# Peptides against a protein of PDB entry 2N1D: the designs that were tried, part 104

Target 1, 169 residues: chain A of PDB entry 2N1D
Amino acid sequence: EVKVKIPEELKPWLVDDWDLITRQKQLFYLPAKKNVDSILEDYANYKKSRGNTDNKEYAVNEVVAGIKEYFNVMLGTQLLYKFERPQYAEILADHPDAPMSQVYGAPHLLRLFVRIGAMLAYTPLDEKSLALLLNYLHDFLKYLAKNSATLFSASDYEVAPPEYHRKAV

## One batch from the design tools (peptide; made by RFdiffusion4, then SolubleMPNN)

Design b1_p21_8_s4 (from b1_p21_8, 9 letters changed)
Fold by OpenDDE base, seed 2:
Structure b1_p21_8_s4 (fold): chain B 169 residues (1-169), chain A 21 residues (1-21)
Amino acid sequence: as target 1 above (169 residues)
Amino acid sequence: MEEEEEKKRKEELLKRLEELE
């Protein structure tokens, strides 16, 4: 399998995220104040500001596009806890044509990197290309860790209303 | 140490990420 290492700084957040939803029965506020598209755009701009060449900029854009694509494909089927399913259904009803990268935010994006390794195992990439991709994924994760104070906060969650609990069977 | 015990607890709770579905 392809292993994507999560920075130690972000592992506690994954636990807190799980706890907020599964144990405390809270939901991430949607649509996100800062969605996945915005986070990826900020990362791309950050990389551009570091004096990259045009070729490196192209590579970053490809990585960003790839992350976005994987997120939009995997969110509904791979990145939600059971308690979040009714919320997802409501989002689909309210935003039928919107990609989930425009709705969800940093916590769900981070969950992608818990699962993406299994998906990459089925991707037809040569060893060199895979190594390069993994380097960029780890670079992006380091970016998330660096900005974790602004991207990950329990204040972005709210207690689910009583009517929601009835739906969450 | 309290900090080490908390870290151990969180590491064990990381197994809950398998509940993603």
Scores: peptide ipSAE 0.037, ipTM 0.655, DockQ to the pose 0.234
Fold by OpenDDE base, seed 1:
Structure b1_p21_8_s4 (fold): chain B 169 residues (1-169), chain A 21 residues (1-21)
Amino acid sequence: as target 1 above (169 residues)
Amino acid sequence: MEEEEEKKRKEELLKRLEELE
């Protein structure tokens, strides 16, 4: 199995995110104020601002594109708690052609990295390519940790109304 | 000891991430 380590600084947020949704019955506000696309764009621009070579910039763009693709594929089937299913159905009905990376935000993006390791284990990659990919994934996670104060907040969640609870059961 | 107890509680709750579906 490919191991993607979550920074210790972000682990508490994963716990809080789980608690907000599953125990407190709250929902992340959608569409996100800052969606996954914008987060990835900010990361790419951040890497460019640090004076990377053209080759490194290309690699970053490919990694960003890959993260976005994995997120859009996995969000609906692997990154949601049961309580979030009615909300997701509503999003699909209202925005059928929109990629989920334009709707969801940082908390759900972070959930991707809990699952992506298992997916990568079944992806045919040579050792050098896999090592390089893992380095960039960890670099991105480090970026999320550095900006966690602005990306992750309980204020982005709202208590689900009573009528939603009926739909969730 | 307080930090260790908090760590254990968080680790236990992190196991709930398997509830992602």
Scores: peptide ipSAE 0.033, ipTM 0.641, DockQ to the pose 0.226
Fold by OpenDDE base, seed 4:
Structure b1_p21_8_s4 (fold): chain B 169 residues (1-169), chain A 21 residues (1-21)
Amino acid sequence: as target 1 above (169 residues)
Amino acid sequence: MEEEEEKKRKEELLKRLEELE
């Protein structure tokens, strides 16, 4: 398998995210105040501001595009807990043509990196390309860790209403 | 140690990430 290391700073958040939803029966507020598209854009701009060469800038853009694509493909099938399924169905009904990267936010984006390693193991990438991709993914994760105080907050979750609990059966 | 106990608890809960579906 391909191992994508989650920064130690973000592992506690994954636990909190799980607890908020599965045990406390809360939902992340959707549409996100800061969606995945915005987070990726901020990262790209951050990297560009660091004085990267044109080639480095191109690589960052490609990585951002790739992360976005993977997120949009995997969100519905790989990145949700059972309790979130009714919410997802409602989002699809209300926003049938919108990519999920415009709806969901940082917590769900972080979940992508829990699963993406297994997916990358089956991608037809050569060794050098895979190593480069992994380096950028880790770089992005470090960016999330550095900005975790502003990206991850329990206040972005809300207790699901009683009507929702009936749907989650 | 309290810190070690907390670490153990978090590690156990991290296994619940397998519930993603």
Scores: peptide ipSAE 0.038, ipTM 0.655, DockQ to the pose 0.230
Fold by OpenDDE base, seed 5:
Structure b1_p21_8_s4 (fold): chain B 169 residues (1-169), chain A 21 residues (1-21)
Amino acid sequence: as target 1 above (169 residues)
Amino acid sequence: MEEEEEKKRKEELLKRLEELE
């Protein structure tokens, strides 16, 4: 197993995220006000502003592209709680051609890093490439932690209506 | 107290992560 360490600052949010959805029966507001695409773009721009070389910029862009791809592949099958399934079905119906990185936001993106390690274990990467990738993934997670106050908020969730509860049976 | 609270929080996190599907 490839281990991706979640920053301690973000672990409590994963619990709060679960609590909002599973216990309080709330849903993350979709489409997200700040979607995954936007978050990744901000990260890339942040890295560029730090005076990185062209080679480092290229690497960041590749990592961003990779994260986006993994998110779009894994969201529907690995990153949702049971209570969120009806919402996901509605999203698929309303946005059939849109990648989920344009619909979902920071909380679901963070969930990716809980599961991505298992996926990377089956990816044909050499040791050097894998180490580099892991470094960038951890760097990105650190970025999320740094900006957690603006990216993760209970105010981005709303109480599911009674009609939704009937669908979630 | 802090150590026990941290342990409880970690256990809760693991439980929640296992509920992802």
Scores: peptide ipSAE 0.036, ipTM 0.647, DockQ to the pose 0.216

## One batch from the design tools (peptide; made by RFdiffusion4, then SolubleMPNN)

Design b1_p22_1_s1 (from b1_p22_1, 11 letters changed)
Fold by OpenDDE base, seed 5:
Structure b1_p22_1_s1 (fold): chain B 169 residues (1-169), chain A 22 residues (1-22)
Amino acid sequence: as target 1 above (169 residues)
Amino acid sequence: SDLLEKIRELTKKIVEVLLKSL
């Protein structure tokens, strides 16, 4: 398995996210106030403001596009807890043509990086290419950690109503 | 799987661009 290192600062959030949903029976408010697209855009702009070269800016844009696509193809089948399935079904019905990166937010985006390593292990890459990709992914994760106070909050979750419980169990 | 294949293709595309950006 390819190791995608999650910053230690963000690991407690993964536990809180799991607890809010699976034990407290809460749901992340959708559509997200700050969706994945916006987070990635902010990251790209942040990198540009640091005075990077054109080549590095081009690389960052590609990484942003790549992370977005990873998220969109993996969310529905790989990133959701069982309790979130009815909510996802409702989102699909209401927004059939919308990429999930426009609906979901930071918590689900972070879950991507917990899962993506296993997928990358089955992608044939030379060591240089893999290291290069991981460096960019880790750089993005560092950005998430730096902005964790604004991106990750239990106040973005809400208690699911009784009617939701009936269709979730 | 279909998902794995999609991830492979996406990754190859990303890496190709990253290598050119060095």
Scores: peptide ipSAE 0.649, ipTM 0.952, DockQ to the pose 0.696
Fold by OpenDDE base, seed 3:
Structure b1_p22_1_s1 (fold): chain B 169 residues (1-169), chain A 22 residues (1-22)
Amino acid sequence: as target 1 above (169 residues)
Amino acid sequence: SDLLEKIRELTKKIVEVLLKSL
């Protein structure tokens, strides 16, 4: 497996996220107030403000686009806890043409990086290419960690209503 | 695996750009 290192600051959040959903039977409020698209845009702008060259800026933009696509293809089947599946189904029904990056937010985006390594392990890359990719992914994760106070909050979750529990069975 | 193939293609594209950016 390709190891994508999650910043230590974010690891407790992953536990809290899991607990909120699985144990406390809460749901992340959707559509997210700050969706994945917005987070990625902010990151790109952040990198631009750091004085990157044109090539580096182009690279960042490509990474942003890539992360977005990773998220969109993986969200439904790889990133959801069982309890969240009815919510996802409802989202698909209500917004069939909307990319999930426009619906979901930081917690689910972070989950991507927990899962993506296993997928990348099956992608034939030389060590140089893999290291390069990982460097950019880790840089983005550092950004998430730096902004964790604004991106991750239990207040973005709510107790699932009784109606949802009925759907979940 | 359709998903795996999608990830592969996406990754190849990203890496290609990253390499050019060096």
Scores: peptide ipSAE 0.648, ipTM 0.952, DockQ to the pose 0.678
Fold by OpenDDE base, seed 4:
Structure b1_p22_1_s1 (fold): chain B 169 residues (1-169), chain A 22 residues (1-22)
Amino acid sequence: as target 1 above (169 residues)
Amino acid sequence: SDLLEKIRELTKKIVEVLLKSL
């Protein structure tokens, strides 16, 4: 398997995210106040400000674009808890052509990195290439960890209304 | 699956660029 290491600082958040939705029956507020596109843009700008070479900057931009695409193709089928399905269906109905990276935010983006490893295990990559990719993914995760106080908050969730519960059950 | 194929294609593209950046 391909293991994408989640920073220890973010592991408790994954538990909280799961608890908020599955146990407390809350939903992440959509559209996100800070969506995935914005988070990735901030990361790219952060890397740029660190004095990267032109080649490294280009690489970061490609990784950002790649993470965005990973997220957009995986969100609907791989990254949602059962309770979130009606919410997603509503988003699709109202905005069928909108990329989910413009709708969802940090918690769902973090979930991507929990799931992406299993997918990468079935990609034909040599060890060097895989290590290189993982280094960039881990670098991004490190960024999320450093900014976790501003990116992850229970206040971004809200209690689902009774009519939603009827749809989710 | 369709999803897996998409991931493969995306990954190939990313890695290609990353290798060139070395």
Scores: peptide ipSAE 0.645, ipTM 0.951, DockQ to the pose 0.640
Fold by OpenDDE base, seed 1:
Structure b1_p22_1_s1 (fold): chain B 169 residues (1-169), chain A 22 residues (1-22)
Amino acid sequence: as target 1 above (169 residues)
Amino acid sequence: SDLLEKIRELTKKIVEVLLKSL
């Protein structure tokens, strides 16, 4: 198992996210006010402002692009709770060509890092390459932790309407 | 699975760039 270490300050949020949806029957407001694309762009700009070399900037941009693609291929089948599936179906119907990184936000992006490790365990990477990738992924997670107060909030969720409950049984 | 293969290909691309950045 490839372990992607989630910062301790973000672990409680994963529990709250789960509780809001599965127990309180709430939904994350979509489209997100701050979507995954925007979060990744902010991260890239943050890294640039830190005075990194050109090579490091190039690497960060590639990691950002990679995380975006990971998210877009994983969201629909791997990152949603059962209660969220009708909402996802509605999004697909209304916005069939929109990448999910333009629709979903920080909570679902964080879920990616809970799941990606299991996938990476089946990729044929040498130890050096894997460590290098993990270092960049962990750096991004540290950024999420530093900005958690603005990225994660229960106020971004709302109680699902009665009609939705009938679809999500 | 198809998903796993997609992840593999994406990862290969990322790692290739990261190695060049060293």
Scores: peptide ipSAE 0.649, ipTM 0.952, DockQ to the pose 0.668

Design b1_p22_1_s2 (from b1_p22_1, 11 letters changed)
Fold by OpenDDE base, seed 1:
Structure b1_p22_1_s2 (fold): chain B 169 residues (1-169), chain A 22 residues (1-22)
Amino acid sequence: as target 1 above (169 residues)
Amino acid sequence: SSLLEKIRRLTKKIVEVVEKAL
């Protein structure tokens, strides 16, 4: 099993996110005020501003592109709670060609890192290559933790209307 | 292709680039 370490600062948020959706029957407001594309772009620019070599900068850009693709292929089938399914269906109907990284935000992006480890376990990589990839993923997670105050907020959720509850049954 | 195959392709691509950057 591939272990992706979630920073301790972000673990309480995962619990809050789960509670808001599953127990309080709220929905994350879509489209996100700050979507996954924007978060990844900010991270890439942050790394660039720290004076990395050209090769390291290119590596960061590739990791960013990879995280975006991971998110886009996994969001619909792997990252949503049951209560969020009608909302996702509505998004697909209204924006069939839009990548989900342009619609969803930080909470759903964080959920990716809870699930990605199990998928990576089925990818044949030697231990050194896997460790290298994990180092970059962990570096990004540290960035999320550092900026958690601006990226994660319960105010980005709203109570689902009664008509939505009927669809979610 | 399956989700798992997509993840495999993406992962191998990332690792290849990152290893070259070392």
Scores: peptide ipSAE 0.536, ipTM 0.924, DockQ to the pose 0.640
Fold by OpenDDE base, seed 3:
Structure b1_p22_1_s2 (fold): chain B 169 residues (1-169), chain A 22 residues (1-22)
Amino acid sequence: as target 1 above (169 residues)
Amino acid sequence: SSLLEKIRRLTKKIVEVVEKAL
C-alpha cells in the first residue's frame, strides 16, 4: 500500500484517541468546536500568509478541497470505531444533509491519513505524481503537528451516557 | 459509484491541478 507517514508528534495522539473511545468509552463532542472545514481553512490561510506563489496557492486550495472530500466520503464507513457508530447514526438522523467535515474535528481528520494510503494504492498514478500528492498531504500533516496543542485535547471528549453503551455492540 | 471510484476521481483531479502548478 501507499505509505502516508504520520508525524511522530501525532502518533501518541492516535493512541490516546483510540484509548478514549475504545477503553474509556468516551465520545468526541459533536458538533466539533473546531470542525474539519475550519481546520482546512486555517491551513489554507496559513499557506497563503507564507508568501506562496499564485500557482502554489491554487494547488494548496485544491489539496484542501480534496482532503475535505476524502474525509466526507470516508468518515462514515472507514474512520469510526465501533463504539462511535451510534453517535454517527444520530448525527445523520439529525443532520442528514450536513457534510461530516462540518461536524467532526481534528481527531477524526487525523484518522483519515491513517486510512487513505490503502485507497491511494488502487489509484492509477505514476511514481512522480504520487510523490507530489504525498508531499502536499505530508505538509498538511506537518501543520497539524505544529498546531497539535490546540487541535488535539482529551477535554474535547466526554463520557458516554449509560444508555449509549447499550447501543454500542 | 463505489468508495474506491470516488477516491480515484478525487485524486485524479487533485493531481492534475497540482501538476500544473509545478
Scores: peptide ipSAE 0.534, ipTM 0.923, DockQ to the pose 0.634
Fold by OpenDDE base, seed 4:
Structure b1_p22_1_s2 (fold): chain B 169 residues (1-169), chain A 22 residues (1-22)
Amino acid sequence: as target 1 above (169 residues)
Amino acid sequence: SSLLEKIRRLTKKIVEVVEKAL
C-alpha cells in the first residue's frame, strides 16, 4: 500500500467534513467560491515565488496538472459520500462538460489525497519514482495545511432542503 | 479498470517530468 501522509493539521478537518455531510446532512455549496482550479493555480504561483529553478517550476506545473486530472477522474466515483450523490447528479445534468475541478473546492480536493494512495499502489513505479511523486504530493498537502484557515470552513456548507432529503440515500 | 488505467497514465506522465527536474 502507498501511504499518502495527511498533515496532522488537516486530519480534524476530514472528520468535520464527514460530520457536516453524513451526520448534519449539509452540502458543500456548489459551485465552490474557490474551486480546485483556483487552489492549484495559487499553489503553482506560490512555488514560483519561492525562487525555484526552471526545471522545478515545470515539474510543479506538471504536478498541478496531474492533481487536477486525478481529481476530475476520481471525484464522481471515489470522493463523494452517498448523501452527496444527488447533488453531483444535478451538476452533471446541468453542466455535463464542466470539469469537476471548476465546480468543487478544497474539502473534496483533500479527500482525493485520502484515496489516491490505493490507486498509486497499482501503478508500476519503482521505489525511487514513487518516493519522488509522494514528495511533491506531500509538498502540496503542506501548502493546504498552511492555508487551511482560508481554504476550509464549515460556513461553506449549507443545510440541504427537505426536497433533497427525498432524493438522497 | 478504466479509472486505474487513467491514473497510471497520469502518474507516468508526472513522474517522467519530475525525474527530469532533479
Scores: peptide ipSAE 0.532, ipTM 0.923, DockQ to the pose 0.671
Fold by OpenDDE base, seed 5:
Structure b1_p22_1_s2 (fold): chain B 169 residues (1-169), chain A 22 residues (1-22)
Amino acid sequence: as target 1 above (169 residues)
Amino acid sequence: SSLLEKIRRLTKKIVEVVEKAL
């Protein structure tokens, strides 16, 4: 398995996220006020403002595009807790053509990086290429950590109504 | 295609561009 190191300051959030959903029976408010697309765009702009070369900018843009696609292909089947599945079904019904990166936000994006390592382990990359990719992914995670105060908040969750609980059984 | 295959294709695409940026 390929290890994608999560910044230490974000690990407690993963626990809080899990607790809010599974134990407190809350749901992240959807559509997200700040969706994955917006977060990735902000990151790309942040990197651009740092005075990177054109080649570096292209690399960042490709990484951003890649993370977006990773998220979109994995969200529904790999990143949701059981309690969130009825909500996801509703989103699919209401927005069948919308990529999930336009609906979900930072907490679910962070979950991607918990799971992506196992998938990368089965990609036919040499060690140098894999290390290079991981460096970019870790750089993005550092960005999330740096902006964690604005990206991760329990106030973005809401108590699910009783009728939802019946659907989630 | 399977999820794994999709991830493989995406990853190869990213790596190709990132390597050129070195």
Scores: peptide ipSAE 0.539, ipTM 0.925, DockQ to the pose 0.636

Design b1_p22_1_s3 (from b1_p22_1, 9 letters changed)
Fold by OpenDDE base, seed 4:
Structure b1_p22_1_s3 (fold): chain B 169 residues (1-169), chain A 22 residues (1-22)
Amino acid sequence: as target 1 above (169 residues)
Amino acid sequence: DELLKKLRELTEKIVEVLLKSL
């Protein structure tokens, strides 16, 4: 199995995210105030501002594009808790032409990295290639951890209305 | 599985680009 290490700073948030939705019956506010596209763009710009070479900038952009596509492919079927399914259905109806990276935000993006290791293991990669990819993924996770105070907040969640609760259970 | 196939192709593409960027 491919191990994608989640920074210790973010592990408590995964628990809080789970608790907010599954136990407190809250929903992440959608569309996200800061969506996955924006987060990835900020990361790319951050890397650029750090004085990366052109080659590294190019690599970062490709990683960003890859993470985005991974998210869009996996969100609906792999990253949602049962309680979130009706919300997702509503989003699909209201935003049929929008990729989910434009709708969802940091918490769901972080969930991707909990699941992505198993998906990467399905692809036969040599050790060098895998290490290279993991380095970029871990670098991105480090960025999320560094900015966790602004990216992850319980205030981005809200109590689901009673009518939602009835159809979600 | 179509999902895994798509993800495999995506991963291979990313890795290919990353290797070229070295």
Scores: peptide ipSAE 0.526, ipTM 0.924, DockQ to the pose 0.673
Fold by OpenDDE base, seed 5:
Structure b1_p22_1_s3 (fold): chain B 169 residues (1-169), chain A 22 residues (1-22)
Amino acid sequence: as target 1 above (169 residues)
Amino acid sequence: DELLKKLRELTEKIVEVLLKSL
């Protein structure tokens, strides 16, 4: 498995996220106030403001596009806890053509990076290519860590209503 | 597996672009 290092300061959030959903029976408020598309756009703009070369800007844009697509492909089947399945089904029914990157937010995006390493392992990459890709992914994760106070909050979750519990059994 | 197929293609595309950006 390809090792994608999650910043230590974000690991506690993964636990809190799991606890809010699985133990406290809460749901992340959807659609997200700040969705994955917006987060990725902010990252790209942040990198641009740092005075990078045109080549680096081009690369960042492609990484952003790649992360977005990875998220959209994996969200429904790989990134949800069991308790979140009814909510996802409702989202699909109401917005069948909307990419999930426009619906979900930072917590689910972070979950992607817990799973992405295993997925990357199935793609034959030489050492140089893998290192290059990982550098960009880790750079993005550093950005998430830097902005964690605004991106990750328990206040973005809410108690699931009784009718939801009936669906989630 | 469709998931793995899509992800492989996506990864290869990203890497190709990144290599060109060097």
Scores: peptide ipSAE 0.524, ipTM 0.925, DockQ to the pose 0.624
Fold by OpenDDE base, seed 1:
Structure b1_p22_1_s3 (fold): chain B 169 residues (1-169), chain A 22 residues (1-22)
Amino acid sequence: as target 1 above (169 residues)
Amino acid sequence: DELLKKLRELTEKIVEVLLKSL
């Protein structure tokens, strides 16, 4: 197993996210006010503004593209709590061609990094390559932690209506 | 499975680019 360290600043949010949905029966408002695409774009621009070389800028763009693809592949089957499945089904029915990175936001993106380590373990990488990849992933997580006050908020959730509860068996 | 294969290919692609960027 590949260990992806979540910043300590973000671990409480993962608990809050779980509590809001599983215990309080709330749903993250969709489509997200700030979706995954936007978050990744902001990160890329942030890195660009830091004066990186052309090669490093290119590398960041590839990492961003990779994270986006990981998210879009894993969201529906790996990142949702049971209570969120009816909502996801509605999203798919209404927007069948939309990538989920344009629908979901920061909380679900953070959940990706809880699961991504196990997925990376299926790719045989030498220690240097793995360390390099992890450095970029951890750098992105550091960015999320730095901007956590604007990216993660309980106000982005709302109580699911009784009609939804009947669907979420 | 197919999911893991796709993610593996994606990871390998990213790493390849990162190595070239050094």
Scores: peptide ipSAE 0.524, ipTM 0.924, DockQ to the pose 0.608
Fold by OpenDDE base, seed 3:
Structure b1_p22_1_s3 (fold): chain B 169 residues (1-169), chain A 22 residues (1-22)
Amino acid sequence: as target 1 above (169 residues)
Amino acid sequence: DELLKKLRELTEKIVEVLLKSL
């Protein structure tokens, strides 16, 4: 398995995210105020402002596009807790053609990186290529950690209404 | 598995670009 290391600063958030959803029966407010698309765009702009070469900027843009696609492919089947499934179903029903990167936000994006390692393992990459990819992914994770105070907040969650609980059974 | 197929193709594409960007 390919190991994608989550920054220590973000690990407590994964626990809080899990607790908010699974134990406290809350839901992340959708559509996200700060969606995955915007987070990735901010990251790309951040990298650009750091004075990267054109080649590295091109690489970052490709990584951003890749992360977005990974998220959109994996969100519905790989990244949701059981309690969130009715919410996802409602989103699909109301917005069947909307990419989930425009709906969901930082917490679910972070969950992607918990799962992505196992998915990357199915692609036969040499060690050098894998390390290169991981470096870019870890760089993005470092960005999330650096901006965690603005990206991750329990205030983005809300108690699920009674009617939702009935559907979540 | 369509999911894995998509992800493999995506990963390969990303890596190709990254390698060219070195």
Scores: peptide ipSAE 0.529, ipTM 0.926, DockQ to the pose 0.599

